# Designs tried in a protein design run: peptides against a protein of PDB entry 2AKA. Part 183

Target 1, 299 residues: chain A of PDB entry 2AKA
Amino acid sequence: MEDLIPLVNRLQDAFSAIGQNADLDLPQIAVVGGQSAGKSSVLENFVGRDFLPRGSGIVTRRPLVLQLVNSTTEYAEFLHCKGKKFTDFEEVRLEIEAETDRVTGTNKGISPVPINLRVYSPHVLNLTLVDLPGMTKVPVGDQPPDIEFQIRDMLMQFVTKENCLILAVSPANSDLANSDALKIAKEVDPQGQRTIGVITKLDLMDEGTDARDVLENKLLPLRRGYIGVVNRSQKDIDGKKDITAALAAERKFFLSHPSYRHLADRMGTPYLQKVLNQQLTNHIRDTLPGLRNKLQSQL

## One batch from the design tools (peptide; made by RFdiffusion4, then SolubleMPNN)

Design b2_p26_1_s1 (from b2_p26_1, 15 letters changed)
Fold by OpenDDE base, seed 3:
Structure b2_p26_1_s1 (fold): chain B 299 residues (1-299), chain A 26 residues (1-26)
Amino acid sequence: as target 1 above (299 residues)
Amino acid sequence: SEAEKKGLEEIKALFPELDELVKKLA
């Protein structure tokens, strides 16, 4: 069972070489959400390193296939620069930015061509996620006026696939009924079979307001439920707050909050990572026979 | 293209491992 995700990672790498025209429905988890929903922070919290581009507007402009691999060593590798091991995660961030700009140019445009990044770490569970551009309605800089639709089209290329699970990231301090992530998930997964809800910014909710009903899966039910997380604030990031310390603060938040204490063991980034690992593993197990048969017919 | 050819070869090389794993899961 431990070898399932690594095998699929190798298949993903091989399929990436074939390009966009490959009629392949690999088991994967696509991460969707509005801009500033906290997607990047969730991913960085899994790794325990700052390594994703930051900024205003559309930060992720190409799909990022993030392959987390449990290992005794800590380093990163890109598919586009084989043989180079990155141990400085700032260099990883710079490489993502450089590789993005190489394909999209300097106009802050988007490209559907994925970046494949593998991170080996003793601090991660085996987990593969496809980070997608954040949904936006407002073009910035030299972006085309139809950037919203370009992003949606890109997302649809992933989330419409039957073997794609959807990690829908929504901030708690916004109306969940209007969540871009949940809207797109509902569009392609109306029965909520493929969608996992992540609720961020629980610590930024107004006093006297909570997301208990959402987290208990009572407001907008998903088969796979919701996991609440507390990310580092921008102030914490700028202040170089350690991710380990932030994870401890997250745990404390759930344990001390009257509305969430009873859910605390089923909340937080570590639990989310565990759940995603398990769900992806099970999903791979269920889909591999079909994938094998499809590949056999094409080879 | 050369890249596509290489990708296909890699998939072909992985298929036996995939096939064996599927058999183990059955």
Scores: peptide ipSAE 0.462, ipTM 0.921, DockQ to the pose 0.728
Fold by OpenDDE base, seed 2:
Structure b2_p26_1_s1 (fold): chain B 299 residues (1-299), chain A 26 residues (1-26)
Amino acid sequence: as target 1 above (299 residues)
Amino acid sequence: SEAEKKGLEEIKALFPELDELVKKLA
């Protein structure tokens, strides 16, 4: 089973060369959430490096296929520049920004054309995620007035696929009943079969409030449940706080919180990585026979 | 296009590995 995710990664790379019209429903996890929900921070915490674009407004403007591969070495590679190994993750960030701007131009528009990034690291589990633009209702800067609908249409291209799992990222310091991530997930997955809930910003909730009922899967039940995480603050990110220290602080948060202590072993970024690796592996196993048959009919 | 042809050849090359893996999972 250890080779399932790498095999699907190679298939993803091959399909990307054929273009968007490859109606191949590959087993994958799409990451969805509102603007500033904490999606980028979750992904960076998996890698243990700062490598995603930062800023105000819509940061992710193209789908990012992030392929994490456990390796003895640490480096990144892009599909659009094969053979170039990136060891400086600031250069990875700059390449994402440059490649995004090359396609979308200066108007901060969006494009459905994915960027494929593979990260080799001793600190990751094998895991592939598709990071999607954050949902927003308000255009920023020179964005087109219909940007909300453009983003929604882009997300729907991924999340409507039967073999797509949905990682729905919602902040705890906002009304979860109004979560953009959970709303879109419920629209395409009304029975909650393909959706994994991630609750961020648990450390930013008002005193005397908690998300215990959500994390215990009692309020808005999903078959695959919810996992709470604590990301670095924007101040910590700007101050280049070490991610390993942030992960230790996250563990301490859950262990010390009266409402979450009993859940602490089923919370946090490391547990989320493990769960996603297992769920993706199992999902690939279940879907590969069908994919094989479809490919055989097309070859 | 040349890119599409290359992609198709890569898929064809991967198919035997996929087929064998599916057989092992059965």
Scores: peptide ipSAE 0.465, ipTM 0.923, DockQ to the pose 0.721
Fold by OpenDDE base, seed 5:
Structure b2_p26_1_s1 (fold): chain B 299 residues (1-299), chain A 26 residues (1-26)
Amino acid sequence: as target 1 above (299 residues)
Amino acid sequence: SEAEKKGLEEIKALFPELDELVKKLA
């Protein structure tokens, strides 16, 4: 099968230049979750680099179209500064912050205008994700009092689209029944056809509790299922714990945990990458004829 | 705008490739 993701990436870049027409439903995966749900850590684990803004509150304030491309070389490129290759991922983080501030100002406001970041790496599968601002109920700093609704409105621009898959990221150490990610997913995808569940922070659950029923797709069933992951703690990140070591620890966690050992081969960040690559590829294949027809009618 | 015009031209340039790919997938 031909690699469909790179073509869609080029279409995404072209559409970004003309402004997102609400009528263009590109096949994509939108990442949704509450603040501190672990979204950034999941994405960084895919790349194997620290490159996303960190901090308390809302760190992602613009949609980030993250295009992972398997390549023999490792570097990043932004659509807004074509031709500049970033090999230092700290500089990538700084550029995201700078470009965000350029549009939103320093008041921690949000903008629906995406940042397009392409990462070439030998360590990634082809995968495109749209990282969206974390859902919050409490404005911080100079944020407007209606920031919660602004974020929700922004998310809805993506997740309501029929060709949008939803990566719903929920922490296991919080009440999953009240997960912001799962709630918004259920709102726009009531039959669970477009939603992939990610459960983070499984290592932070209280002793004697587990998320087995969720991971086995028995509690809140999604057609595309759930995948559990274990991210680095904030302490580990601050201590510059190696992502490769963290991935090994994640594997060990699932294999050694009585509630998860039988699921271990269908858990963890590497498996999540594979699943997302496959699901996105298949989704593109299924939706591309319709996209072609829509484009033809508009050109 | 000039940026919009460029984007539209890029889409037009990509369409034949998209069309061919769809035909291959059919």
Scores: peptide ipSAE 0.462, ipTM 0.920, DockQ to the pose 0.761
Fold by OpenDDE base, seed 4:
Structure b2_p26_1_s1 (fold): chain B 299 residues (1-299), chain A 26 residues (1-26)
Amino acid sequence: as target 1 above (299 residues)
Amino acid sequence: SEAEKKGLEEIKALFPELDELVKKLA
């Protein structure tokens, strides 16, 4: 089954060239969450590099199809600039920003047109994620006042698809019942069949509180469960704390925490990556016959 | 557009591989 994700990646690239037809339901994982929920940090932790735009407000303004490919070499490629290999991930960040601005303008608007980024690395498992704009209620810059609805509309184009899994990213230091990610997931997946919960900022919870009940799938049950992660703090990011060191700290956090130590082997970014790889692979396997039939009818 | 045509050709080229893989998974 090692070739399933790469095959879907090639299909995804090809479909991007013709424009995504509403009838295309590719097996994929859409990443959803409120602004500052920690989505970008989770994705960067998978790669082990800083490469996503950072800042206040809406950081992701176009869908980012992030194709992680296990490889002996480390580099990135964009579908919109074929043949250019990026080895400096700062340049990757700049290209995302430039390509976003090219389409949306400088007004921090959004566009439903995806950016396709493939990252080759020895440190990743094969995994494709669609990073979606963070949900927000507050327009920033020159964004239109209805930006919240524009974002939601964009997200709905992805998450309503039956073959779309939903990676719902929620911060633990906020009321989980009010999680934008879980709300939208519940709207389109009321039975919790397609949703994977990620709980970030576990290290930022108030003393004497924990998310054990959530992580044990007892509070808001999802069929696919929850995985807790600890991202770098903003201070750590500003201080250029190494992601490898951060991952070690994350492991230590779970092992040493009285509420989480028993879950430690099923927590953390590396485990999340593994789970997502497995779930995506299995999901592709299950959906591929249907995709084949649909494609055959259109060719 | 030329890009769309190219994309369609790529899909057509991938279909046999997809078809074979589905058969293997059955």
Scores: peptide ipSAE 0.461, ipTM 0.919, DockQ to the pose 0.768

Design b2_p26_1_s2 (from b2_p26_1, 7 letters changed)
Fold by OpenDDE base, seed 5:
Structure b2_p26_1_s2 (fold): chain B 299 residues (1-299), chain A 26 residues (1-26)
Amino acid sequence: as target 1 above (299 residues)
Amino acid sequence: SAAEAAGLAEVEALFPELDALVAKLQ
């Protein structure tokens, strides 16, 4: 089973060369959430590096196929520049920005054409995620006035596919009943079969409030459940707080919190990474026979 | 296109591994 994710990664790389004409439903996890929901921070916490674009408004403007590969060495590679190894993750960030701007132009527009990034690290489990643009209601700067709909249409190209799992990222310090991530997930997965809930910003909830009922899967039930995480604050990011120290603080948060202590072993970024690896592996296993038959019929 | 043909060839090259894995799952 250990070879299933690497095999699908090679299929994803091959399909990227075929372009949009390959309407192939590959087993994948699409990451969805509103702007500032904490999506990028969750992905960076898996790698243990700052490498995603940062800024105001829509930061992710193209789908990012993030392929995490367990390895003895730490480096990144882009599919669009094969053979170049990046060991500085700041250069990885700059390459994402440059490659985004090359296709979208300088107007902060969006493109449905993915960027394929592979990260080799001793600190990761094998895991592939598709980071999608954050849902927004308000255009910023030179963005088209219809940018909300353009983002929605882009997300729908991924999340409507039967073999797509949905990582729905929602902040706990906002009304979870109004979560854009959970709304879009419920629209395309009304039975909650393909959706994994992630609840961020649990440390930023008002005193006397908690997300216990959500995390216990009682309020908005998903078959795959919910996992709470605590990301670095903007102050922690600006202060260059180490991700390893942030993960230790996350563990301490869940263990010390009266409402979450009993859930602590099923919470946090390391547990989320493990669950996603297992769920993706199982999902590939279940879909691979059908995928093989579809591929054979198209060749 | 040449890019599409190259991508298809890469997919075809994966079929032996894909078949071997599918056979282990059945």
Scores: peptide ipSAE 0.373, ipTM 0.895, DockQ to the pose 0.797
Fold by OpenDDE base, seed 2:
Formats: structure tokens, C-alpha cells, sequence
Structure b2_p26_1_s2 (fold): chain B 299 residues (1-299), chain A 26 residues (1-26)
């Protein structure tokens, strides 16, 4: 079973070379959420490094295929610059920005062409995620007036596929019924079979409010349930707060909170990573026979 | 294109491993 995710990673790399004409529904997890929902922070917390572009508005402007690989060594590699090993994760951030700008220009436009990034680390489980542009309603800077629809159309190219699992990231400090992530997930997965809910910003909820009913899967039931996480604050990120210290603070938050203490062993970033690894592994197992037959018919 | 041909060759090279894994899952 340990070889299933690495095998699909090699298929993803091969299909990226074939280009957009490979209408192959690979087993994958697409990450969806509104702007500032905390998607990038969840991904960085898996790696334990700051490596994603930061800023206001649309930060992710191309799909990022993030392939996490458990290894004794820590380094990153891009598919577009094979053989270059990155050990400084600030250089990884700069390469994502440069490769994004090379295709989209300086106008903060979007492109459906993925960036493929592989991260080897002793701190990760084998896991592949596709980070997608954050949903927005308001164009910022030089963005086209139809940017909301361009983002939506890009997301639909991933989330409509049968073999795509959906990681729906929603902030707890906003009305969950209005979550852009859960709305798009419900549109393409009306029975909630492919969707995993992530609830961020649980530490930023109003006094006397909690997300217990959501996290207990009672409010908006998903077959795969919900996992709560606590990301670093913007102040903590700007202050270069260590991610290991942030993960310890997250664990303390769930254990000390009266509404979440009984759920604490099924919450937090480490548990989310474990669940996603298991879900993806099982999903690959179930889809691989059909995928093999499709591949054989295209050769 | 040369890139498409290389990608197809990479997929074909994975078939023995795919078949071995599918056989273990059945």
C-alpha cells in the first residue's frame, strides 16, 4: 500500500508532459476555499515550512500539485526544473512566484496550467494535494472583472471529476451556510461522498460561540466528516513563529476548549494529514483497476 | 510532440508496476 501514492505521482508527472489532452481522471484531492480561508496555512503546516506565496487577494493563481513524500532527507523539486534540489524553502516560494508570473504576467491573472512541486521530508506522510485559487467575488488590482467566473471554471475542471476528492476549507468565524467551499462541493457532490470538510479559525470565533455541531457532523453532514484545525495568525506568520510550536498550540487549544476536548484526538493538522493519507490511499486502491484499463485503451 | 511521446513512454514504463499492484488489490 505504501507504493500507491508514489505510483500515482509518477503518473501525474507523465500526464503533465502529455499536456491538457490527457483527459485522465487521476485519483487526487483538490483543495477548495474562499480567499483567506486558511488553505495555504494548512498546506505549510503539513510540510512544517513557510514556502507558499503570501499576500492580500488571490495568492494562488495557478493550480499547485503538491506531492508530499516521506523521506529521510528534506528538499523540494519542481517538475519544470528537473534535477534542481531546493533545500531553502524561501527559494521554493520565490520559484512558485516566478513561475506563476512567467505564465500569468504581472496583472495578477490566473492560468489553469499546474505547477508540480514535490517535497521530500521526514515530517510528512505520502500525500498529494492540488491547491486551487481561492474563490473571490471582488477583483483586486489589475484582475479582470470576470475573475470570479474564471476561478470557478478552473475549480470545476478538477472538482467535477469522479476520482477527485474535495478538501473543502471553511473558516469558523464566518457563516458556514455561506461557505464558498461547501457551496461548490455541494454543487458537484450533492450526496457528500467525495468531500472532506476542514474548519479553520476556530480560535477566532466570537465568545460564547463554537463549531461543535459542525465538527460532530450534525449540521451539514459529510460522509467523510469534518476536521477542525488552528492555523498560525497573520501576526504569528509575520513574526516567523515556528510551525512546530504552532502545532503544539493547536493541540493545547483543542484539549483546553470545553466544546472540543472530547474531539481533540480527531482534530488538528497531524490528524488531518493522517486522514488525508488514508483517504487518498484507499481511493487510489478503489480507482486503480479502472484507471489501468483506461490507460491501456489510450496506448 | 516530443514531450507527448516522452510522457506516453513514461506511462508505458509504469504498466508492469501498475499490473503488479492491481493484481495485489484483487
Amino acid sequence: as target 1 above (299 residues)
Amino acid sequence: SAAEAAGLAEVEALFPELDALVAKLQ
Scores: peptide ipSAE 0.363, ipTM 0.893, DockQ to the pose 0.792
Fold by OpenDDE base, seed 3:
Structure b2_p26_1_s2 (fold): chain B 299 residues (1-299), chain A 26 residues (1-26)
Amino acid sequence: as target 1 above (299 residues)
Amino acid sequence: SAAEAAGLAEVEALFPELDALVAKLQ
């Protein structure tokens, strides 16, 4: 079973060469959330490195197929730069930005053409995620006035697929009923069968408020439940706070919080990573026979 | 296109491994 995610990674790489016309529903996890929901921080916390573009507005402008592979060595590889190994994760960030700009141009537009990034690390579980552009209502800079709809249409290309799991990232310091991530998930998965909820910014909630009912799956039930995480603050990121220290602080947060202490073993980034690995592995197992038959009919 | 043909050939090359895994899961 350990080889299922690596096999699907090779299929994803092969399908990227076929282009967007491959109507192939690969088992995958699409990451959805509003701008500043904490998506990029969750992904970086899995790797333990700062490697995603940062900035105001839409940072992710192309789908990023992030393939995490457990390995004895730490390096990254891009599918568009075959044979180049990146050991500096700042160079990984710069390559994502450069490859994004190469396709979208200087107007900060979006493109549905994925970037495929594989990260080998001893600190990761095998896990593949598709990071999608953050939902926005307000164009920033030179973005086209219809950017909200362009993002929505791009997200729909992924999340409407039956074999797509949805990682819905929502901040706790905003009304969860207004979560863009949960709205889009409910539109395409009304029974909550494919959606995993992630609640970020639990440390930024107003005094005397908590997300306990959400995390206990009582408020907006999802079959796959919710996992709370505490990401580094923007100040901690700018200050280059170590991710390992941030993960220890996250664990301490859940253990010390009166509303979350009883959930602490089912919360935090390490638990989320484990759950996503298990969910993806099981999902691949369940979908692989059907995928094989579909592939054979197209060849 | 040549790129599509190359991608299809790469998928086809994965079939033996795919079949072996599917067989282990059944």
Scores: peptide ipSAE 0.351, ipTM 0.887, DockQ to the pose 0.790
Fold by OpenDDE base, seed 1:
Structure b2_p26_1_s2 (fold): chain B 299 residues (1-299), chain A 26 residues (1-26)
Amino acid sequence: as target 1 above (299 residues)
Amino acid sequence: SAAEAAGLAEVEALFPELDALVAKLQ
């Protein structure tokens, strides 16, 4: 079973060369959420490095296929620059920004063309995620007035696929009933079969409020449930707070919080990574025979 | 295109491993 994710990664790399005409529904996890929902912070917490573009507005402007691979060495590589190993994760961030700008231009436009990034690390489980542009209602800079619809249409190309699992990232300090992530997930997965809920910003909720009913899967039930996480604050990110220290603080948060203490072993970024690895592995196992037959029919 | 042909060749090269994994899952 350990080889299933690496095999699908190689298929995914091969399909990127075939282009958009490959009607190949690969078993994948698409990450969806509003702008500033905490998607990038969740992904960086998996790696234990700062490597994603940061800023105001639309940060992710192309799909990012993030392939995490457990390895004895720590480095990154891009499919668009084969053979270059990145050991500085700031250089990884700069390459994502440069490659994004190369395709989208200077106007902060979006492109459906993925960036494929593989990260080897001793600190990761084998996991592949497709980070998608954050849903927005407000154009920024020179963005077209219809940018909301362009992002939505891009997301729909991924989340409508039957073999796509949906990681719906929602902030707890906002009305969850109005979560853009859960709305889009419910539109394409009305029975909640493919959706995994992630609740961020639990530490930013008003005093005397909690997300217990959500995390217990009582408010908006998903078959795959919800996992709460606590990301670094923007101040912690700007101050280069160590991710290992942030993960320890996250664990302490759940253990010390009266509403979450009983859930603490099923919360936090390390548990989320484990669950996603297991769910993706099982999903690949269940879909691989059908995928093989489909591939053979296209050759 | 040449890129499409290269991608297809990479997929074909994975078939033996894919078949071996599918066989282990059955």
Scores: peptide ipSAE 0.374, ipTM 0.897, DockQ to the pose 0.806

Design b2_p26_1_s3 (from b2_p26_1, 8 letters changed)
Fold by OpenDDE base, seed 5:
Structure b2_p26_1_s3 (fold): chain B 299 residues (1-299), chain A 26 residues (1-26)
Amino acid sequence: as target 1 above (299 residues)
Amino acid sequence: SAAEAAGLAEIEALFPELDATVAKLA
C-alpha cells in the first residue's frame, strides 16, 4: 500500500512535463506557512540533511515538489536534470537556488513553475510534499510591491484543489489565531477536513505559556489534528548542528514538559513523518479510482 | 511540443499499472 506514493510520483512527473495546462487534481500535500514559520526546517528534518535554501525574507520562490522515497541508498535527483545523481546535499541546495534564479531572475521574484526534487534515503518514509513560498506582508529587496498577492495567488492554485491536503505550519511563539497558515487553510477548508496543523517553535514560547489547548485540538479544531515539533534554532542551523541530535532534543523536550508529556508519543518530527505518510497513502487510496477515470476521459 | 508529447506518452505508459493498482483497491 505504501507503493501508492511512488505511483503518484510518476504521474506527477509526467504532468510536470506537460506543463501548467494539466488541470489534474493530484492527491498531494501542500505546505503553507508564513515566512520563518519553520517549514524548511521540518522538511530538512525529514531527510536529515541541510538542502533547502536559507536566508531572510522569501526563501522558497518556486513550488518545490519534494518526493521522499525510502531506499537503501541516499541520493537526490531533479526532474529538470534527469540522470544526474546528487549525493552532496549542499549541491542539491545550490541546484535549487540556480534553477530558481534561472526562471525568476535576480530580482527575488516568484514563479508558479514547480521544481521537482526526488530524494532517495534509508531515513525517510515515502512522502510527497509541495513546499510553497512563505506568506509575507513586506516586500524585500527589489521584489514587486504586490509580492504578497502573487504568493497568495500561487498558493491558491494548490490549496483550492479538492484532492490537496494542507500542511499548515504555524509558530507557537506568535499569536496562533493570526497564523497566516491557519487563515488560508480555513479560507479554502472551512470545515477543517483537508488541513493538518503543525506547530513549530514550542521551545521559544514565553515562560508560563504553552500550546496545549491547540495541540489537544481544542482551540481551532482540525479533523486531522495538530502535531507539535521542535526545530533547530537558526544559530544551530548556521553552526551545522546535527539533525539527529536535534531530533533527540525534540523528544526530550516533549517528555520533560509538564504541558506536553502526555502528548509526547503523538508529537515530534518522526511522528509527523509517519502520520503524513499514512494520511497521504490513505488519501491516494480514496482518490486514485476517480483520478484514473478523469485521466482516461482527458486522453 | 515535444515535452508535452513525451509527458502524454509517459501517462499512457502508466495506465496498465494504474489499472492494476485500482483493481487491487476495489
Scores: peptide ipSAE 0.496, ipTM 0.929, DockQ to the pose 0.776
Fold by OpenDDE base, seed 1:
Structure b2_p26_1_s3 (fold): chain B 299 residues (1-299), chain A 26 residues (1-26)
Amino acid sequence: as target 1 above (299 residues)
Amino acid sequence: SAAEAAGLAEIEALFPELDATVAKLA
């Protein structure tokens, strides 16, 4: 079963070459969340490298198909520049920015055309995620006034698909009842069958408050439950704090917190990665026979 | 387009492996 994700990755690459006009519902995980919800930090923690664009406002402006592949070597490859191996992850970040700007122009608009990035690393499990633009209500810079709706329309193209799992990223230090991620997930998945909740910023909650009820799946129940994570602070990122050290701090946080210590083995970035790998693998197993038949009918 | 044709060819080339994989799942 370990080879199912790589097989679907090859399908994804082939479909990207044809263009999205193929109504193919590929088994995938779409990552959704508000701006500054911590999506980019979660993805970078999986890789153990800083490689995603950072800044104020809308950072992700195109879908990013991130294919993580366990390998003895560490490097990245883009589908749009085949044959070029990136070993410097700062160059990966710059390429994402350049390729985004090439399509969206200087106005910092959005485009539904994906960027396909594959990362080989000994530190990752096989996992494919589609990172989507962060939901926002406020246009920045030269963005069109309807940018909020453009982002929503883009997200809906992914999350409405039956074979799309939804990784809903919500910060704990905000009202979870008003989470943009959970709201959009509930709109397209009212029974909570396709949604996995990620709760970030647990370390930034007010003293005397906790997200225990959410993490125990008691407040807003999802079939696939919730996983809490602790990301590096912006100060830690700016200071180039090592991700390995951050993962150790995350583990310590859960173990030492009175409200979370009993959940500690089912929390944190490493556990999230394992769960997502398993969920995606199982999802591919369940959907692949139907996908094969659909493909045959289209050829 | 040439890109579309290449993509279709890649998909067709994956069918034997897809078939073998589906057969194992079954």
Scores: peptide ipSAE 0.494, ipTM 0.929, DockQ to the pose 0.773
Fold by OpenDDE base, seed 3:
Structure b2_p26_1_s3 (fold): chain B 299 residues (1-299), chain A 26 residues (1-26)
Amino acid sequence: as target 1 above (299 residues)
Amino acid sequence: SAAEAAGLAEIEALFPELDATVAKLA
């Protein structure tokens, strides 16, 4: 099942090289969510490494095309730095920050120009995600006052595409009816055909409350359903808690929770990764004939 | 441009592999 994704990665790289990246309706998964919704933690949990910029406010300021490739070796490569292999994921983080700053400057502005990062690892399934800037309502630092709208416009460039699947990341400890991720998804996918819901922060819900109805797809139904995850806390991240240990704790959380035990086999980061791999593979299969026809007509 | 032409050629070269892989997974 994983053979299509690497081929589409090569296609994506080729399109990026010719400057047509934003205009092509490539089969992809765009990751959307409010600031602090847990998007970066979900992506890092897939890789098993800390490699994404962290901080207050808008951390992701350019689209990050994250291409995960199952391999016997572990290293990362950037499309803008061909031939350089990164084995230290701290250096990967620094390169993302440097490349972001190179284009946006010091004003913490945003740019729609993607960063393309490929990660080879024995611990990942083949999976490509586009991490998008977190939705915000409050400018930080010297950001322009209309930054909220700039982010929204950037997101819309991706999520309005018919071949774009939407990974909507929402925290459970907030009102899901007010989820920025689910709102934007509903705007561009009103029938819920392209949206996969991820519910984070299930471990941070108030005592006596749970997200069972959401996870059972009963409250805000999506055709592709919801998957709950438990990410590392900020304290765990700062303390450099091992991601493998965090994944074990996540499994234990679902198995031991009265409201989630019956769902435990359809929850957690490993299951999410598997589902996304399968969904993307199937989506590629279904969309490639149409994509080929469009491309041939433009050649 | 030459770069665009090279990119387009690379894209075209991927289609046979894509088609073969899709056929295998069908």
Scores: peptide ipSAE 0.322, ipTM 0.864, DockQ to the pose 0.556
Fold by OpenDDE base, seed 2:
Structure b2_p26_1_s3 (fold): chain B 299 residues (1-299), chain A 26 residues (1-26)
Amino acid sequence: as target 1 above (299 residues)
Amino acid sequence: SAAEAAGLAEIEALFPELDATVAKLA
């Protein structure tokens, strides 16, 4: 069944060529979270490369369809420039920024038009994610005052679809009851059937506090559960700390922490990748027959 | 448009593989 994700990737690319009028409910995982919740760091940790735009404010301003494909070679390709292979991931970052600015202009506005990026790597599992703009209440630069609602409307275009799984990213060092990710997930998935919880910044919690009850799925239960991760600090990112070293530090964190040691084998970025690959594969298996029939009716 | 036509052609070309895959999942 490892070929199910690549098959859906080809469908996804074809629908992107048809444009916005393709109202097809494709099996996919949408990534949602507040600004600075750690979404970009999670995605970069999957690839093992620094390739996403960074900065203050709203960094992701267009949906990024990130298709990870296990391969013997390492390179990236964009759907908007087919045939160009990127081996320098800094050039990938620059292309995302340039393509974003081409559509949104200089005002730091948003656009619902996706960027489609495929990454081939020996270090990834087959996995497709849709990275969405971070939820924020604070306009930056020349952004319109209603940017919060524009972002919400964009997110709703994805997360309301029945075949969309939701990767809800929440920081542990903030009140989880006020998590933007969990709030929007609860709004569109009140029974918690489509939502996977990711808890970031576990290493930044106050002394004497922990997220054990959340990670054990006892506080705000989701059918698909929660996975804790530890991302690189901003200092580590600025210092160009190697992602492989960061993944080793993450493993050490869970193994050494009194509250998380018993969960360590079900935590961390590598485990998250495995879970997402499995869940997406199973979800495609369940939805593909219905999708095939729907496609036939539209042709 | 040419892009839309190309996208539709790609979808049509995937149907044999889709059918075979769905049959294996049944």
Scores: peptide ipSAE 0.470, ipTM 0.924, DockQ to the pose 0.765

